# Ledger of designs, part 98: peptides against a protein of PDB entry 3PUK

Target 1, 227 residues: chain A of PDB entry 3PUK
Amino acid sequence: ERGLKSVVWRKIKTAVFDDCRKEGEWKIMLLDEFTTKLLSSCCKMTDLLEEGITVIENIYKNREPVRQMKALYFISPTPKSVDCFLRDFGSKSEKKYKAAYIYFTDFCPDSLFNKIKASCSKSIRRCKEINISFIPQESQVYTLDVPDAFYYCYSPDPSNASRKEVVMEAMAEQIVTVCATLDENPGVRYKSKPLDNASKLAQLVEKKLEDYYKIDEKGLIKGKTQS

## One batch from the design tools (peptide; made by RFdiffusion4, then SolubleMPNN)

Design b2_p12_4_s4 (from b2_p12_4, 5 letters changed)
Fold by OpenDDE base, seed 3:
Order: C-alpha cells, then sequence, then structure tokens
Structure b2_p12_4_s4 (fold): chain B 227 residues (1-227), chain A 12 residues (1-12)
C-alpha cells in the first residue's frame, strides 16, 4: 500500500512542480504556515531541489527582493497569505520577484481571487487550486487544518451552534480531499459517544463523497471502497 | 461543495 505521504508528494509534484517546470530554471518557493507543515511531512529539501526550487521562504516574513527569479507560491487561500502575496507584487516599485506562479491548497474564494486579479494580474503566470488541505501523518492518519475546531465542536454554549456547523463543514471538505487524493470512496465509521459530532461529521463526509464521485473527470461513477 | 482542481489563467 502506498503511504499517504508518497501519494501527497506525487500529487504536489504533478499538480505544482510539473505544471510550472521550465528546463534550467530555478524558482524561489514561498510557503505559509500550512504548506510548510505539509511539505515537511511528505518531502525533503533535496526533493525540492530536484524540482527546481533553489530556496524556500516564509511568505509571512520580510524578504529581500530577488527580482531576476520567478516565485512559486504554494499557499493556502487565506486573507493573510494573499495579503502577503499582494505585498510582494502589489506595487511596481515593490515587486520582489520576476513573476509568480500561485498554487492554492484549496478553493480560493472569488473575493480573494478578484483582489489578486485586480492588483497583480500582470505578474501572475499561473494560478491553480490543487485541493490538498490536510497533513499526512501515517498511511491512514492525517491532520486537519481547521481553526478553532476543538473549541466550537465541544463548546457547551448553544450560541456557538452556527460556528460549529461551519467548522464541521470545513472538516468534511478536508476529509473528502484526502479521499480524492487517495482515489478512495470509503465507508465512514465513527464513535458516536459522548457527543454526536462524529455522527454529524460522518454524514457530511458521506454527502460530499456522493457529490464528488457522481461523475469523475473521466465521466465515470466511482463505487465505495473499503478503508 | 467540494471544488475540484481548477486552473485560472492570467493574461500577460
Amino acid sequence: as target 1 above (227 residues)
Amino acid sequence: SFHGSRDKDFAE
């Protein structure tokens, strides 16, 4: 069985590195908090060098301009990461790199996308959503990146019900992303006690899996797999 | 809903 880490790396290699590859060209790669954790979980610096990455930089930090090099932004579609990108390219005088390739780990909201398009379109060679919103730990174990998930899911305050639903939805999306990455449509199993959160999450996952696997990219219906 | 991989092109 292929470990989840290798599958994730293969996905990144195909969706990101192969997509922007140019022979003899080196790029600077910009990472945020999530993608730093993601790449550290599934590759080594030597792997990135083989893919034409000369150096990795933290998007949140102040960085020296390298105007002769193109930048590969592998980032989450968050306001914070997008704002950092905009600081790199938003002003002609402050352009830090020659051009940008942007790969979002998840769906980029139209509001953020339009903000980028309006300010930096001429600097962007590629923008792609690759749908990797989880961190692989073990062959069948992964970490979800949903802010405040624990707090809202286990909050005794009924006023948090709406936020709890949003968090559960986000968790379900990330689980479906794992399934899509692995090309699996698993049966969902859960422990219902002490709270019904697991049951609710399972239902959301099942619903989203059904929607995803109705028609794949090849027009095929995927059956349920065992996991 | 789950959004598959999408490509967005920018004109130079």
Scores: peptide ipSAE 0.038, ipTM 0.672, DockQ to the pose 0.423
Fold by OpenDDE base, seed 4:
Order: structure tokens, then C-alpha cells, then sequence
Structure b2_p12_4_s4 (fold): chain B 227 residues (1-227), chain A 12 residues (1-12)
């Protein structure tokens, strides 16, 4: 059984490390909270060394400049992570690294992308979006990185309805990234609860799956599989 | 909507 962890690692290796690999070159890798958890779930430090990573740094922390080395940013497309990146390259005097490769774990909003492009374009060699917005726990178990998801989804307060929808949207997107990672188009099944959250989420997932496979660059229209 | 993966290159 190819565990979800191995699939995720293989995807990261192909989409990130192989994409920016240069013979004999070592890079500093910058991680945020999510990608730290993600990599910790599916690889070891020795694996990263084999991929040409000399050191891992937390993007949120103050770091000493290493101007002779290129940096690999494997981060979530969030304002916080992007802002930290921008601090590393936003000014000529404050440039911490030689150049940057950016790999986002999900779709980066155009607003954030444009902000990066406007301020740091000369320092960026690559910017890629990969579809891995989940953390593998076990062979077929994963966790979603949606802050306060539990609170909003199960809040009895009607005032949280809009926030609940946003959270469900984010959850659905992350579930689709699991499917994309596994190269599966599953039939969605759920158990209804009093709040009908499962049904709503299922509908969102189905819609997003349809959209994803319609636009899938691989051109592989996969039929729905029972899962 | 899920936008999928995309690549962006920046001018050196």
C-alpha cells in the first residue's frame, strides 16, 4: 500500500526539488508553519539533504543574511508568509539571499502574486503553485490546515454563517488537493449531521473536483471512483 | 474554484 505520505513526498520531490535542482548547488529552504508540518509528516532531514537543502529556516523568524546562497521558499500562499518573503527581498540593502525559488502549496491569489512581482521580481527565479494543502497522518488519513474550522463549522450562531462558508470552501479546496495528489476522482460520500455541514462540504468538493479535472493540464479525464 | 497548478517565471 503506497501510503499517502510516500505519495506526498514523491509529489514534493517532483514538483519542488526536481524543478529547481541545479547540480552541485545547495539551497537554504524557508518553511512556514504549514509546510514545516507537511515536510515533517512525509520526510526526514536526511531526505532534504539529499535534495540539496543545507539548512531549513523558519520564514517567520529573523534570520541572518546568507547572500551567497539561493533560497527555496516552500510556503503557503498567505499574506503572512508572503510578507515575510518580501522582507527578505523587498529592499536591495535587506536582501538576505542570492535569489529565490518560490513554491506555493496552493493557488496564490493574484493580489499576492502581483505584490511579489512588483517588489521582488528581479530576485525570483521561479514561482510555482503546487496543489498540496493537506498533512498526511496515515496511509489514508490527512488533516486540513484551516484555522478555526471546527469552531465555525459547528457554531450555532447564525452570524458565523458567512465564515462557515469560507471555511467549508477552504476545506473543500484542500480535499481536492488530496485527490489531485492521489490522482483520484472519488465519489464523495458523507454522513449527514443536524447542521448538514457534511452535505454542503460534499457538494463543494464535488464541484471543485469537476472543475479541477476539466482544467487538468494532464488532460486525463478520470471517471469517478468509488471511495 | 480550484485553479490548479501554474508556473510563473520571472525575468532574470
Amino acid sequence: as target 1 above (227 residues)
Amino acid sequence: SFHGSRDKDFAE
Scores: peptide ipSAE 0.039, ipTM 0.671, DockQ to the pose 0.547
Fold by OpenDDE base, seed 2:
Structure b2_p12_4_s4 (fold): chain B 227 residues (1-227), chain A 12 residues (1-12)
Amino acid sequence: as target 1 above (227 residues)
Amino acid sequence: SFHGSRDKDFAE
C-alpha cells in the first residue's frame, strides 16, 4: 500500500494541478502557512516544477506584481488568507497577477466565498474546495492543524469549555478530511480517558463521517471500513 | 459541518 504522503500528493495532483493545467503554461503558486507545511510533507520542489509551477510565494508577504502570469492560490479558507488574496486583486488597476485559480483546503464559508465573488469575480478562473486539512507524517500517521488543541482539551478551567468544544469540532472535521482523502469510512476506535475527550471526539467524527458520506460528491453511502 | 467539494467556474 502506498503511504499517506503518496495518497495526499496524488489527491493534490489530481484535484489542483491537473484541474488547472494548460499546456506550456507556467504559474506562480501562492501558499499560506498550512499549505506550505502540507506540500513540504508530501512533495519536493522538483515535483512542483513538473506540474508547471515556476515560483512559490508566501501569500502573507508583500510581493511584486507579475501581471503576465496566472496565479494558483492553494490556501486555507480563512479570513487571513482570503484577505491576502483580495489585496492581490481588489483594485482593477493594481492586480498582482493576470488571473487566479483558487483551491481551498477545506469548505469555504459562504460569507467568505461571497466576499470573493463580490470583489474579484472577474479575475478568478476557478474556485474549488479539495478537503485536505491535515499533514501526513508517516504511512498511516497524520498531524492535525488545530492550534492549542492539547491545551484546551486537557484544561481544568471551566471557562475553556466553549473553546474546548470548538477545538474538538475542528479536530473532528480534519479527521473526516483524512477519511475523505483516503476514501475510507473507518470504524472509530478509541481508548477512554478520565476526561472522556476521546469518546466525545469519536462521536463527533462518527457523526461527521455519516453526514459526509450521505452527501458525498457521488451520492454514495459507503460502508464502514476496518481501522 | 462537513460539506462536499464545491466547484465554481468564473467567466474568462
Scores: peptide ipSAE 0.042, ipTM 0.674, DockQ to the pose 0.588
Fold by OpenDDE base, seed 1:
Structure b2_p12_4_s4 (fold): chain B 227 residues (1-227), chain A 12 residues (1-12)
Amino acid sequence: as target 1 above (227 residues)
Amino acid sequence: SFHGSRDKDFAE
């Protein structure tokens, strides 16, 4: 199946599971709210079992220690998720698991990364940013995880203009991650609305796409693909 | 700026 869901799953499989795979080793996987939705959208529990995941746990919940097993943290780079991780490994005597592999869905701010490094570096085997910040819905449909996007984009209050720009930047960034995941450089089309939000977003996406493909480590300038 | 994936290995 050539759907967006299969592409996302393949990316996760390659970037996360293959990266930390050890023969005969089972891991506990820790998820947050976003990654729970993400995995639920593109895989089944049987798929995770095949990748060496024995159980899935919510990072926000209190969990019993399983000290003999390594943990795979697939989480968003948020203070909340990071704080929960730090609680699991912050004390040598209170380690929940044997070791940790951390895979962030997006760029982890240096402040958070430094906090992790300072507190529990010895417990971490791998820390990687995999750049998946969207949820696939159908073959060509996805949703963005941008808090309050609707509120700020459609706010009649001019005082929200600065916040609206931040939201649009975040949306544009996530759209670019979809394009990168699909290995496409699409032509952007939009319908104009009274607030011209669609036009602004389209311009941001186009700019970010250009920047991404220019900076692409592989030096591959991809031409525009017809979607 | 679209930050590429950063792979950070922690030394055992």
Scores: peptide ipSAE 0.042, ipTM 0.676, DockQ to the pose 0.459

Design b2_p12_5_s1 (from b2_p12_5, 5 letters changed)
Fold by OpenDDE base, seed 3:
Structure b2_p12_5_s1 (fold): chain B 227 residues (1-227), chain A 12 residues (1-12)
Amino acid sequence: as target 1 above (227 residues)
Amino acid sequence: EIEIENLAAKLK
């Protein structure tokens, strides 16, 4: 009855907006392609206004500086999004906003994180990973965003084997974020196909679920959810 | 195809 969309919104509200909220303060929110789709799927502009967001800007586009306002970056941990952030704060004379709060939708690789720290650490008030890497479509349906996943998973070319593994890892990670959002550690079931892609993906999901709940933010170990 | 157990129940 709650629906996946409402659960996702509540998580974003708690993990992002409540985390950086200051009474009477308005922020500019910067979104990338994924987070634009994500927020569009689970909230309205009126909801964002209630959370202290005055305007939404596309991180990829050229934007005029608003130096008196703090910025909330809700973005994917990709080189493209990170590079756009760095352009906003990389120069003292060209700093676009007063300060930055950064919330990544997934694990940010150390390489990207270190690049941010080295360039503009003083401008960052908060940096957090919230682990939402899926888009809710319906009450019980979500979609994954892994570019070229279909091509590599079903490519007959053996040279694509290594890339196939990469996309499988990415898909597994996104599935785990769904489980984490729902606070579940479920069993994984699959239907075997000729290429055994489902079996391989299922194994990756199981492994990542184990790792996630073993090393959670609270240091707690969550057992398997009973069926 | 992969199915996540108890997903439907959790969403209710």
Scores: peptide ipSAE 0.014, ipTM 0.344, DockQ to the pose 0.024
Fold by OpenDDE base, seed 5:
Structure b2_p12_5_s1 (fold): chain B 227 residues (1-227), chain A 12 residues (1-12)
Amino acid sequence: as target 1 above (227 residues)
Amino acid sequence: EIEIENLAAKLK
């Protein structure tokens, strides 16, 4: 059995590095908080060097321009990460890199995408979504990165109800990316607890799985892999 | 456990 880490790395290699690879070309790679954790979980620095990455930089920090090199942005589709990208390419005079390849870890909302197109379209050579929004821990274990998920899901404060729904939605989306990465459409099982959190999350996952495979890259409806 | 050398530190 292939470990989940290996599967994730292979997907990143194929979807990101192979997609933008040019012979003899080195790139600077920009990461955010999530993608730093993601790559740290499934590869080594030597692996990135082999894929043509010379330097890894924090997208959130001020960086010195390297105008002769192209940049690979492997980032989450968040306003924060997108805004940082826009600062790198917002004006011709302030352009930090030669060009940009952007790979989002999940679906990029149209609002963010339109913002990018409006200001930096000429600098972008590629923009893709690769649908990996989880951290592989071991062969068959992964973790989700949803801020304050535990707090909102188990908060006794009724004022947090709306935020709880948002968190559950985000968790469900990340679970679906695991399934997509593994090319699986599983039946969802859950343990019932005093709170309906598990049931609600399961329903969200099932719905999103259905939607994903109806409109996936292959345009095919995938049947259930496991009950 | 795999960790990219100095990557986390760069992002802090």
Scores: peptide ipSAE 0.007, ipTM 0.396, DockQ to the pose 0.024
Fold by OpenDDE base, seed 4:
Structure b2_p12_5_s1 (fold): chain B 227 residues (1-227), chain A 12 residues (1-12)
Amino acid sequence: as target 1 above (227 residues)
Amino acid sequence: EIEIENLAAKLK
């Protein structure tokens, strides 16, 4: 049995490192909060060195320019992370690195993509989306990265209802990335009561699974793998 | 396996 951590690492290796690998080339890797946790959960620094990463930098922090080196951005498609990237390449005077390879952990909204295109297109060698929006904890356990999810899901305040829906959508999307990573289309089981949160989330996951496999780039129809 | 979309062409 292959643990979830190893599957995630294998996917990252294939989707990110193999994609941008150049013989004899070292890169600086930029991580955000999510991808820091993600990589920490499934690999070691020695693994990254083997993949041609010389140093890891936090995208949120001010960094010294290394203009002779290319940068690998493995980041979430958030305004915060994108804005940090834009500061690195948004102007000639502020260019931190030689070029950029960008790999988003999830779908990048058009608004963010357009911002990147408008200011940094000349510096970008790769820009891809991968579907890994979860943190593997154990072989069969993962966690999600949705800010304030607990608060909104369990808030008794009716004014938070709209926000609750937003976080549930985000959670459902991340769960689908787990299924996609495992190449599975499972039936969803949940425990009802005292709240209907689990039921709502389950419905969202099922819907998104259907959408994902219907509209995937390969056009493949994947049936349910388990009930 | 998941097919990875290459968005680099959209940046040109």
Scores: peptide ipSAE 0.009, ipTM 0.466, DockQ to the pose 0.121
Fold by OpenDDE base, seed 2:
Structure b2_p12_5_s1 (fold): chain B 227 residues (1-227), chain A 12 residues (1-12)
Amino acid sequence: as target 1 above (227 residues)
Amino acid sequence: EIEIENLAAKLK
């Protein structure tokens, strides 16, 4: 048993692969930088083959069309990944695959979602958000993918204040996805240091946890679990 | 059996 890795894999299997599975059908899977790391952390290629994935492609790279096959996009809801998707389906002449199943690792902003709907709606068979924005490392350990988080959080330069807030928001969101994946709503504890970073992050996490469970549990707030 | 880590390296 791989602990957190197994939980993450089971969630992906249920939310993504089981959701779009069709007997006898193979799909091409498109990954971005984050989802490549994510899958690498919790499964093997043989696992993906068992789930009906014939090949994995990097969404950022130029790829030859395989117009007879459907594509599974497991990607982050970023402008970069979305733009790459749009290049695959943005025009009839440039359509790379037969159809697309899109699974976002996190909430997709309305602006990006509307852009997709406006240009590629006929090509999309499924679009879901699965809320996994972390990398499992060990049974009880995970890492976050927030570029330069350490630098901005501990920078003495006041000009970095706005970026620090953005980084903390991103970190908090990813921590919430860990809790959601584990189906937990923990009490948040922190140790005070000279900087208020821990306190601020804790507040953000708690707020986002509340918001998540309010929305996802159809108005039922999940009670706090053990810390 | 192919490890996905090796595949990830190929995709980079």
Scores: peptide ipSAE 0.007, ipTM 0.435, DockQ to the pose 0.023

Design b2_p12_5_s2 (from b2_p12_5, 6 letters changed)
Fold by OpenDDE base, seed 4:
Structure b2_p12_5_s2 (fold): chain B 227 residues (1-227), chain A 12 residues (1-12)
Amino acid sequence: as target 1 above (227 residues)
Amino acid sequence: EIEIENLASKLK
């Protein structure tokens, strides 16, 4: 009966804070909209202080340079967040911080990664993907962060069919991150609705779970679990 | 546990 919040926090602590920890060093942490919600759901400011974070800044806002401090970017792999990062380090004269540690909540597309590499590679000490793309609400409840998901999934307009598929794929990916975080490979259950949205999503999740565990870097095969 | 890939090497 381990709470999802505690599992998520433990994952973040291990994957992010332990990875970039340096004794006696304080960092500025930059968050975007998603990671703000994520951390708010599973930790307190006191927890972050214990992990060597002195202040939290919103990546979307204009910030004063603190050139003597390193920055920890815990952000989603979106064009918006990446662009904000690039503004911080893309110009030598405009460099906001001493160096950057970047931790993406999900897979970072090559296009975004290449943009970072082209302009900011010298300033980056770490760049990792940690695969946490959900918000824990309760012990067994989480929410997804997919913009306009409700609108596209339930839109009666046929012109939105393509967008609906994109949204469902994004949701499926986020659900897989829940399973990955919990180290589970579950069978997928769903409740039937007048629309086949649940069925489609279930199929996508199952497929992505298979893909995820097949391509696991550890080469481990995990069987289906009863979750 | 998920093995975290270090992408920093790709930036160099």
Scores: peptide ipSAE 0.007, ipTM 0.465, DockQ to the pose 0.122
Fold by OpenDDE base, seed 3:
Structure b2_p12_5_s2 (fold): chain B 227 residues (1-227), chain A 12 residues (1-12)
Amino acid sequence: as target 1 above (227 residues)
Amino acid sequence: EIEIENLASKLK
């Protein structure tokens, strides 16, 4: 009955909208390529209006300032998205919005986080990682968004071995976010193919699941939160 | 291909 889409929406509502909601306040929401796809997969514009979002803007596009309104950035922790955010708040005279609430779909590297803090810390009211790095397609189907995954996983060039590992790490992390969203710590099964990619990926998923729930059991918070 | 066990039970 629930479906993966409804679970994802419920998590976003709780982790993002409820977290920054203020009665009577409207916000502009900034999305990147991934979060546009994510929200499109699990909600409608009417749902966002109910959550206090007046308009949605593409973070990559040049936008006119709306200095009297606060902005909700729901973005992936990528250099491109972060750079666009920094352009919005880079100088006092060029601030596009009154303040920012930032919600990252995944772990934000320290390098990017520190860059944000150094540039526009005073403009940020909230910064949180919510750990949703997949797109729900059907009730039990999701897709991963890892650039060039196919190329590096199946490249015959041995020089791509290092990049292949990075890609597999990213894929494993996204799979773990699905499990975390559903509060699952499942067993991992795989079908072996001519290449050992499936086995390697399975091992990475298992390791990351173990790490995730180990931290949870210790009462530690996974992710970064700034108020 | 990787299969996640018990995922379906949580979606019901």
Scores: peptide ipSAE 0.009, ipTM 0.340, DockQ to the pose 0.023
Fold by OpenDDE base, seed 5:
Structure b2_p12_5_s2 (fold): chain B 227 residues (1-227), chain A 12 residues (1-12)
Amino acid sequence: as target 1 above (227 residues)
Amino acid sequence: EIEIENLASKLK
């Protein structure tokens, strides 16, 4: 049985590196906080070199332009990461790289996508969503990266109720990306707790799984698998 | 282990 880390790496290799590969071409890869953790969990620098990545750069930091090289942006679909990308390509005179390939780890909201199109469409060679928003830890274990999840889910302050819902939505989405990565549509099991957080999260996951497989990239309806 | 640190150091 293949470990989750190897499955994740294989998906990234296929969906990202193979998708934008050009023979003899090297790219600079831009990462954000999440994708740095993601790649660190499932590959080595030597693996990235083999995929045609010469340099890894932090998207949040000021970087020297390398105008003769194309850039591969492997980033989360957040305003922060998108804004950093826009600074790299927002003006012709300030364009840091020759062109951009963008791969989002999850669904990119239309508002962000439209912002990109309005400013940098001519510089973009590819823009895709690959649906990996989790960190593989072990063969069958993963972690979610949702800021302040613990705080909001267990906050006794009623004023945090709305934020709790937002956090649960984010967690549910990330769980669905795990299922998508594994090509599974599992039955969801949970342990009931006084706060009903597990039940609420389970309901969200079930709903999102249904939505995903109804409109997935393959156009297939996948039945439930054993979980 | 070393590789993880290398990738993380690019962000820090």
Scores: peptide ipSAE 0.007, ipTM 0.428, DockQ to the pose 0.024
Fold by OpenDDE base, seed 2:
Structure b2_p12_5_s2 (fold): chain B 227 residues (1-227), chain A 12 residues (1-12)
Amino acid sequence: as target 1 above (227 residues)
Amino acid sequence: EIEIENLASKLK
């Protein structure tokens, strides 16, 4: 077992590949920057082939149409990735693929979701959020994808206060996805630093964990697990 | 057997 990597892969396999699997069917998979890193961290190309993926494409690149094949979009719910998707299916006469299965790595804002529905709902066979917003490194170690987090968290410039809050929120959200992936609701512990960053982040994580586990997929409340 | 890391570099 590869620890956290195995858990992440199993979740992706169940939530994404098993969900859209059709016997004898091959799909093109579209990845963005984050999901490229994510899959690279927890699987091999042979694993993807076994799951019915014939080709992996970068969603940001201009791609040739393969209109007879369905596409599996495994992407982050960002304006950039969504816009790329919309370019693939926004034009009725210029659809890149036969149909789309969309799996977001995190909660998709209503604004983006509504934009997708308004533009290409007929092309979408599945749209789901799987809530994996981290990169597994080791059995007990993961990394977060929050650009410039260190800079803003430790910047002495007061003008960065707003951005600091944004990055801390993003980090907290991604930590929660780790817990969700592991099916854990741990108590959050931290050590004090010269700055209150650790305390603030801990509070954010605790709050988001609480919110997440208030209502899960089955409508159940999960109690705290051992830290 | 192709490592996905190698493929990722090609997609960038």
Scores: peptide ipSAE 0.006, ipTM 0.420, DockQ to the pose 0.023

